# Peptides against a protein of PDB entry 3HUF: the designs that were tried, part 3

Target 1, 320 residues: chain A of PDB entry 3HUF
Amino acid sequence: MWIIEAEGDILKGKSRILFPGTYIVGRNVSDDSSHIQVISKSISKRHARFTILTPSEKDYFTGGPCEFEVKDLDTKFGTKVNEKVVGQNGDSYKEKDLKIQLGKCPFTINAYWRSMCIQFDNPEMLSQWASNLNLLGIPTGLRDSDATTHFVMNRQAGSSITVGTMYAFLKKTVIIDDSYLQYLSTVKESVIEDASLMPDALECFKNIIKNNDQFPSSPEDCINSLEGFSCAMLNTSSESHHLLELLGLRISTFMSLGDIDKELISKTDFVVLNNAVYDSEKISFPEGIFCLTIEQLWKIIIERNSRELISKEIERLKYA

## One batch from the design tools (peptide; made by RFdiffusion4, then SolubleMPNN)

Design b2_p16_2_s4
Fold by OpenDDE base, seed 2:
Structure b2_p16_2_s4 (fold): chain B 320 residues (1-320), chain A 16 residues (1-16)
Amino acid sequence: as target 1 above (320 residues)
Amino acid sequence: EEEEKEKEEEEEEYKK
C-alpha cells in the first residue's frame, strides 16, 4: 500500500494510506477519501491530482507498487517528483519512494510503498476476496511467489492443513484467515487519518498457531530437521518439492510407482506419496521401503524427536 | 521582501 507523510506539519503530522483511487491535493480542500489537504502558503488551492491504480498481476510476483500518477493542476510553480518536473499531461511512477514537491513549498510529501501481497490456498476464497483486496492496493494470487507476505489458510473444520499452508509456514509467511480479511475490509475508512491503524496480521497469525496443534512453535523447529535423509517423491507439485527441500531432504523424483526399482530403494530412506496414490496403491507398495503421505510426514516433523521417530519407522520396515 | 513575496503569491493564488 502507498503511505504518505510530510515534514513541516504540512500534513498536520499525520500519515495516510492512499488506496487505489483519485485524490485532489491542495491548500483549500478538506481531507476525505478523495482529497488531501496540504497546509502551506506556497501550495495552490487545488495543486495536484494523485491517481493510484489497482495492482497488476505483475505486482503480485514482483512485490512492486501500484502505479502512482501525478498531475499538476496548472499551477504557477508546478509539481516535482524526485526533483523532476511533472509533465503537462502528468507522469506515472513505479518507484517505491516518491519525494513530491508542490510548487515552492520547502517541505515535501514523501510517499513510500509498504509491501503486502496475499497468496490464497483456495481459488474460491481468492474469487471472493480478490476484488476487495485489490481496491486496498493489495496484490493477490494463487501461485507461489517470492513477493508474498501473507498466506490465507482455508478454515475447513476438521481438515488437516494443506501442503500450501505447511510450505507458507516454513517460508515464514504470515498465515492469516478469513477473520483477518473481514477486519481489513472494515479498516478502509479509519486509516484515512492515521496509517498506524492498519491491523497487525501478526496477532492473527499468533492466534492461528497457538490454537492449532498442527503447527510447531516455529518454522526453525522444522527447517533442515531431516537433513541427511533421502526421499523419493512422485512429481506432483512444485510446492511439495520445495517443502521437502526446506526439511533438508535429498529428493529423487519419479513419474510412476513402476519407476520404484531396487536401485531407487537402495538410496532412499522413504517414499512420499500424495493421498490419492497412497490410498489406491497401498496394497502394491514395494517391500522394504517406508511409504507415507506429506500429511503423515508433517505429523512426524512437528514433533521434537522427529529424527528418532522417522528412523524408527524406517528400521521397522527394513527388518520386517 | 519574503513577506511581500508571500503576499503576492497569496494574492495571485486568490485570483485563480
Scores: peptide ipSAE 0.030, ipTM 0.712, DockQ to the pose 0.124
Fold by OpenDDE base, seed 3:
Structure b2_p16_2_s4 (fold): chain B 320 residues (1-320), chain A 16 residues (1-16)
Amino acid sequence: as target 1 above (320 residues)
Amino acid sequence: EEEEKEKEEEEEEYKK
């Protein structure tokens, strides 16, 4: 989201969130959803127009800012952004930090981008929330992205957490739920006057972890916890591969269960399968290898003695 | 310089 602040009390000592939309900026406007009052004698009554675009798909993958357009409203002394005069037709900016000078005002409006990018675990929730979140200047998507700051956990009653949720947790992404998204939608108007009123997702995250025994106390408890072990997995999801990498596993990939030969078995401690393959092929598993699902692996990983538990299971099946 | 700034600020204030 874009946040503006200013020196010299020209914004009345307040910080403000700018959501996607159009704002008239000047001395003789009243603060509302489309106006920003700036208090200085050197600023025109109506001085500039700020236009913030909704996030693009690219912004989801890069964590880049919503496009910020500045137009001077034909003022005597013009408008500058980052010491450069704004062009007659307006200019668009993708920099994360903007110093906006209105006329000869000795104080600048400082605009900065606070990154917030929300990944969804399922397309249904994305479809439900994407429009509203985009109107807050929050990029949204389904695919894994290094720019993601938040991950929406799907709460299915009585189900294990998804691989996406596991991976998001280990990546130190802030896990949120639909209750947080609902809360975000309600504060849009209140944060106009005070950007500090933006809901803290970390509190939601703490509550999710505290109330769910499927999470370890911290990502650090699981990261590299299986260092020195080797696994093989079906070439399926990128999230599954990345999850296993974060556990410190050496990973071999295969395309079918038929590719699990004696050579692969000799180099692999266990095989990780998705639920569909595990359930369908359980009868046809190769002899002498430990096969488990990611969810079964996760249940072991969250235990304090995960390395001992894995070792015991490997030994049990090598001699079966 | 300060008097010129004050005059320029006054001119912006009185722009109708």
Scores: peptide ipSAE 0.029, ipTM 0.700, DockQ to the pose 0.155
Fold by OpenDDE base, seed 5:
Structure b2_p16_2_s4 (fold): chain B 320 residues (1-320), chain A 16 residues (1-16)
Amino acid sequence: as target 1 above (320 residues)
Amino acid sequence: EEEEKEKEEEEEEYKK
């Protein structure tokens, strides 16, 4: 989201979030959803127009800012952004930091991009929330992205957490739920006066973890917890591969269960399968290898003695 | 004072 602040009390000592939309900036306007009052004798009553665009799909993957357009409203002394005069037709900016000078005002408006990028675990939740979140200047998507700051967990009571949720947790992404998104939607008017009124997602995350026994106490409890073990996985998803890498596993990939030969078995402690393959092929598993799902692996790794538990299962199946 | 007057005059032109 874009946040503005200013020196010399020209913004009355307040910070403000700029959501996607158009703002008239000037001395003789009242602060509302489309106006920004600036207090200086050197600023025109209506001095500039700021236009914040909605996030692009690219912004979801890069964590880039919503495009920031500045137009001078034909003022005598013009408007500058990053020491450059704004052109007559206005200019657009994709920099994360903007120093905006209105006329000869000795104090600048400082605009900075606070990264917030929300990944969804399922397309239904994305479809429900994407429009509203985009109108807050928040990029949204389904696919894994290094720019993601938040992950929406689908709160189905009694279901196992998804691989996406597991991976988001280990990546130290803030896991949130629909209750946080609902709360986030209510603050749009209040943050006009004070950007600090933005709800803290960390409190929501803490509550999710505290109330769900499927999570370890911290990501650090699981990261590299299986260092020194080797697994093979069916080449199904990049997310599953990255999850296993974060556990510290040496990973081999195969295309079918038929590719699990004696050589692969000799180099592998266990095989990780998705639920569909596990359930369909459980009768045809290669002898002498421990096969499990990611969800079964997760149940082991959240235990304090995860290494001992895995070792016992490996031994049990090698000698059965 | 003069810079304030010139800006009030520019704004009266924008209200016409």
Scores: peptide ipSAE 0.030, ipTM 0.722, DockQ to the pose 0.091; fails the geometry check
Fold by OpenDDE base, seed 4:
Structure b2_p16_2_s4 (fold): chain B 320 residues (1-320), chain A 16 residues (1-16)
Amino acid sequence: as target 1 above (320 residues)
Amino acid sequence: EEEEKEKEEEEEEYKK
């Protein structure tokens, strides 16, 4: 989201979130959802127009800011952004930091991009929330992105956490739920005068982790916990692969259970399967190798003695 | 002098 602050008292010492939309900026406007009052004698009654676009798909992957358009409203002294005069037709900016000078005002409005990109685990949840979140200037998506800051966990009562949730946790993303999204949607008006009223997702995250025994105490408890072990997995999910990498596993990929030959078995401690393959092929598992699902693996990993548990299970099946 | 210039600039902007 865009946040504006200013030196001196030209913004009354307040920080403000700028959501996607259009803002008239000037001395003689009243602060509301479409106006930003700036207090200086050197600023025109109506000085500039700020237009913040909704996030693009690219912004979700890059963590780039919503496009920030600045137009001078034909003022005597113009408007500058990053010491450059705004063009007559306005200019658009994709920099994360904008120093906006209105006329001869000695104090600048500092606009900065606070990165918030929300990944969803479930397409239905994305469909429900994407529009509202985009209107907050929050990029949203389903695919993994290095720009993701938050991950929406799908709360299915009594189900194991998804691979996406596991991976999000290990990536140290802030896991959030629908309650946080609902709260986030309500703050749009309240944060006009005080950007600090934006809810802290870390509290939500801490509560999720604390109240769910399927999470370890920290990602650090699991990262590289299986270093030195080797697995084979079906080449079906990039998230699954990345999850196993974060566990410190050496990974071999295969396309079918029939591709698990003696060579693969010789270098592999266990086989990781998706639930569908595990359930359908349970009778046809290769002899002499431990097969498990990611969810079963996760249940082992969250234990403090995960290495010993896996070792025992591997040994049990090698000598069976 | 700066305050007078600001006043003159303010008066000119108030006339627009």
Scores: peptide ipSAE 0.032, ipTM 0.718, DockQ to the pose 0.159

Design b2_p16_5_s3
Fold by OpenDDE base, seed 5:
Structure b2_p16_5_s3 (fold): chain B 320 residues (1-320), chain A 16 residues (1-16)
Amino acid sequence: as target 1 above (320 residues)
Amino acid sequence: KEEEEKEEKEEEESLL
């Protein structure tokens, strides 16, 4: 999201969130969803227009800002952004930091981009929330991205957490839920004068973890917890591969259970399967190897003695 | 009206 602040009292000492939309900026406007009052004798009644675009799909993957357009409203002294005069037709900016000077005002408006990118676990929740979140200047998506800051967990009562949720947790992404998204949608008016009124996602995250026994105490308890073990996995999901890497596993990939030869078994401690393959092919599992799902592995990983539990299961099947 | 708002603006900006 874009945040503006200014030195001196020209913004009344307050920071403001700018959502996608058009703002008239000037001395003689009232603060609302489309106006920004700036208190200086050196600023025109209506001085500039700010236009913030909705996030692009690219912004979700890069964590880049919503495009920020500045137009001078035919003022005597013009408008500058980053010491450059704004052109007659306006200029567009993709920099994360903008120093905006209105006319001869000795104080500048500082606009900065706070990165917030929300990944969704399922396409249905993305479809439900994406429009509203994009109107807040928040990029949204389904695919994993290095720019993701928040992850929406699917609340199905009594279901195991998904691989996406497990991976988001280990990546130290802030896990949120639909209750946070609902609250986030209501604050649009209250944050006009005070950007600090933006809801804290970390409080929501702490409450999710505290109330769900499927999470460990911290990501650090699980990261590299299986260092020194080797697994084989079906080449089906990049997220599953990255999750197993974060556990410190050495990973071999295969395309079918038939590709698990004696050589692979000799180098592998256990096989990780997706639920569909585990349930359908349970009768055709390779002899002498421990096969489990990612969800079964996760249930072991969250235990304090995870390494001992895994070792016992490996030993049980190597000698069966 | 838009011309009058422009003239009033130019007059106010002339006093700066």
Scores: peptide ipSAE 0.032, ipTM 0.699, DockQ to the pose 0.193
Fold by OpenDDE base, seed 1:
Structure b2_p16_5_s3 (fold): chain B 320 residues (1-320), chain A 16 residues (1-16)
Amino acid sequence: as target 1 above (320 residues)
Amino acid sequence: KEEEEKEEKEEEESLL
């Protein structure tokens, strides 16, 4: 989201979130959803127009800012952004930091991009929330992104957490739920004058972890917890691969259970399968190797003695 | 209204 602040009390010492939309900026406007009052004798009554575009799909993957357009409203002294005069037709900016000078005002408006990108685990929830979140200047998507800051956990009551949720947790992404999204949808008015009134996603995240026994206390408890072990997995999910990497596993990939030969078994402590393959092919598992699902692996990983538990299961099957 | 706001703006900017 874009946040503005300014020196010399020209914004009354307040920070403001700018959501996608158009703002008239000037001395003689009243602060509302479409106006920004700037208190200086050197600023015109109506000085500039700020237009913030909605996030692009590219912005979800890059964590880039919503496009920030600045137009001078035909002022005597013009508008500058990053010490450059704004062109007569206005200019558009994709920089994360903008120093906006209105006329001869000795104080600048500082606009900065606070990255927030929300990944959804479920396409139905994305479809429900994407429009509202985009109108907050929040990029949204389903696919894994290095720009992801928040992850929406699917609340299916009584189900195990998904691989996406497990991976988001280990990536130290802030896991949120529908209750947080509901709260975000209501904050547009309250954060106009104080950007600090933005709801704390970390409090939501702490509450999710505290109330769900499927989460360890910290990602750090699980990161590299399986260092020194080797696994083989079906080349079916990038998230699953990345999850296993974060556990510190050496990973070999195969395309079918038939590719699990004696050579692969000799280099592999266990095989990780998806639920569909595990359930369908359990009768055809290679002899002398421990096969498990990611969800079964996760149940071991969240235990304090995860290494001992895995070692015991590996030994049990080597000597059976 | 937009013209009056523009004229008042031009007058104030002339005094700055």
Scores: peptide ipSAE 0.032, ipTM 0.699, DockQ to the pose 0.173
Fold by OpenDDE base, seed 3:
Structure b2_p16_5_s3 (fold): chain B 320 residues (1-320), chain A 16 residues (1-16)
Amino acid sequence: as target 1 above (320 residues)
Amino acid sequence: KEEEEKEEKEEEESLL
């Protein structure tokens, strides 16, 4: 989200969130959803127009800012952004930090980008929330992204957490739910006067983790917990590979269960399968190797003695 | 314009 602040009390000592939309900036406007009052004698009654665009698809993958357009409203002394005069038709900015000088005002408006990108685990929830979140200047998507700051957990009561949720937790993404998204939708008016009224997702996250026994106390409890073990998995470009890497596993890939030869078995402690393959092919598992699902592996790794548990299961199948 | 120049000059003088 874009946040503005200013020196010299020209913004009345307030920080403000700017959502996607158009703002008239000047000395003789009233603060509302489309106006920013700036208190200085050197500032025109209507000085500039700020236009913040909705997030692009690229912004979801890069964590880049919503495009910030500045137009001078034909003022005597113009407008500058990062010490450069704004052109007559306006200029657009993708920098994360903007110093905006209105006329000869000695105090600048500082605009900075607070990154927030929300990944969804399912397309139905994305379809429900994407429009509203984009209108808050929040990029949204389904695909894994290094720019993701938040992950929406699907509330299926009594189901195991998804691989996406497991991976989001281990990569230190803030896990949130629909209750946080509902709360975000209400803040649009309250944050005009005080940007600090933006809800903290960390409270939602703490509550999710505290109330769900499927999570360890921290990602650090699981990261590299299986260092020194080797696994094999299907060659899928899935969050599953990245999850297993974060566990510290040496990963071999195969295309089918038929590719699991004696050489691969000799170098591999266990095989990780998705639920669909596990359920369909459990009768055809290679002899002498431990096969498990990611969800079964997750149940082991959240235990305090995960290394001892996995070792015991590996040994049990070598002698069966 | 003259009032805006006067206001600007008064602001510059208040910062000195």
Scores: peptide ipSAE 0.026, ipTM 0.676, DockQ to the pose 0.166
Fold by OpenDDE base, seed 2:
Structure b2_p16_5_s3 (fold): chain B 320 residues (1-320), chain A 16 residues (1-16)
Amino acid sequence: as target 1 above (320 residues)
Amino acid sequence: KEEEEKEEKEEEESLL
């Protein structure tokens, strides 16, 4: 989201969030959803127009800002952005930091990009929330992104957490729920006068972790917890592969259960399968191999003695 | 100083 602040009390000492939309900036306007009052004698009654675009799909993957357009409103002394005079037709900016000088005002409006990028675990929740979040200047998507700051957990009562949720947790992404999204939708008007009134997602995250025994106390309890073990995995999900890497596992990939030969068995401690293959093929598993799902592995990893638990299961099946 | 104060006053008056 874009935040503006200024020196010399020209914004009354307040910070403001600029959501996607159009704002008239000037000395003789009243602060509202489409106007920004600036208090200086050197600023025109109506000085500039700011236009914030909605986030692009590219902004979801890059964590780039919503496009910021500035137009001077035919003022005597013009408008500058980053020491450059704004052109007659207006100029568009993709920099994360903008110093906006209105006329001869000695104080600048500082605009800065606060990155927030929300990944969804399921397409139904994305379809429900994407439009509202985009109108807050928040990029949204389903695919993993290095720009992701928040992850929406699918809260089905009584279900295990998904691989996406497990991976988001280990990546130290802030996990949020639908209650936080609902709260975000209500604050749009209250944050106009004070950008600090933006709800803290970390409090939502702390409450999710405290109220769900499927989470460890911290990501650090699980990261590299299985260092020195080796697994084989069916090549089904990049997210599952990245999850196993964050556990410190050495991973071998195979395309079918028929590719599990004696050589692979000799080099691997266990085999990781998806739920569908585990349920259908469990009668046909090779002897002397520990086979488990990601969800079964997760239940072992969240335990304080995870290394001892997995070692006992490996030994039990080698001597059975 | 007097020219700067006069320019500031003329700017104040021209913006009013």
Scores: peptide ipSAE 0.027, ipTM 0.660, DockQ to the pose 0.152

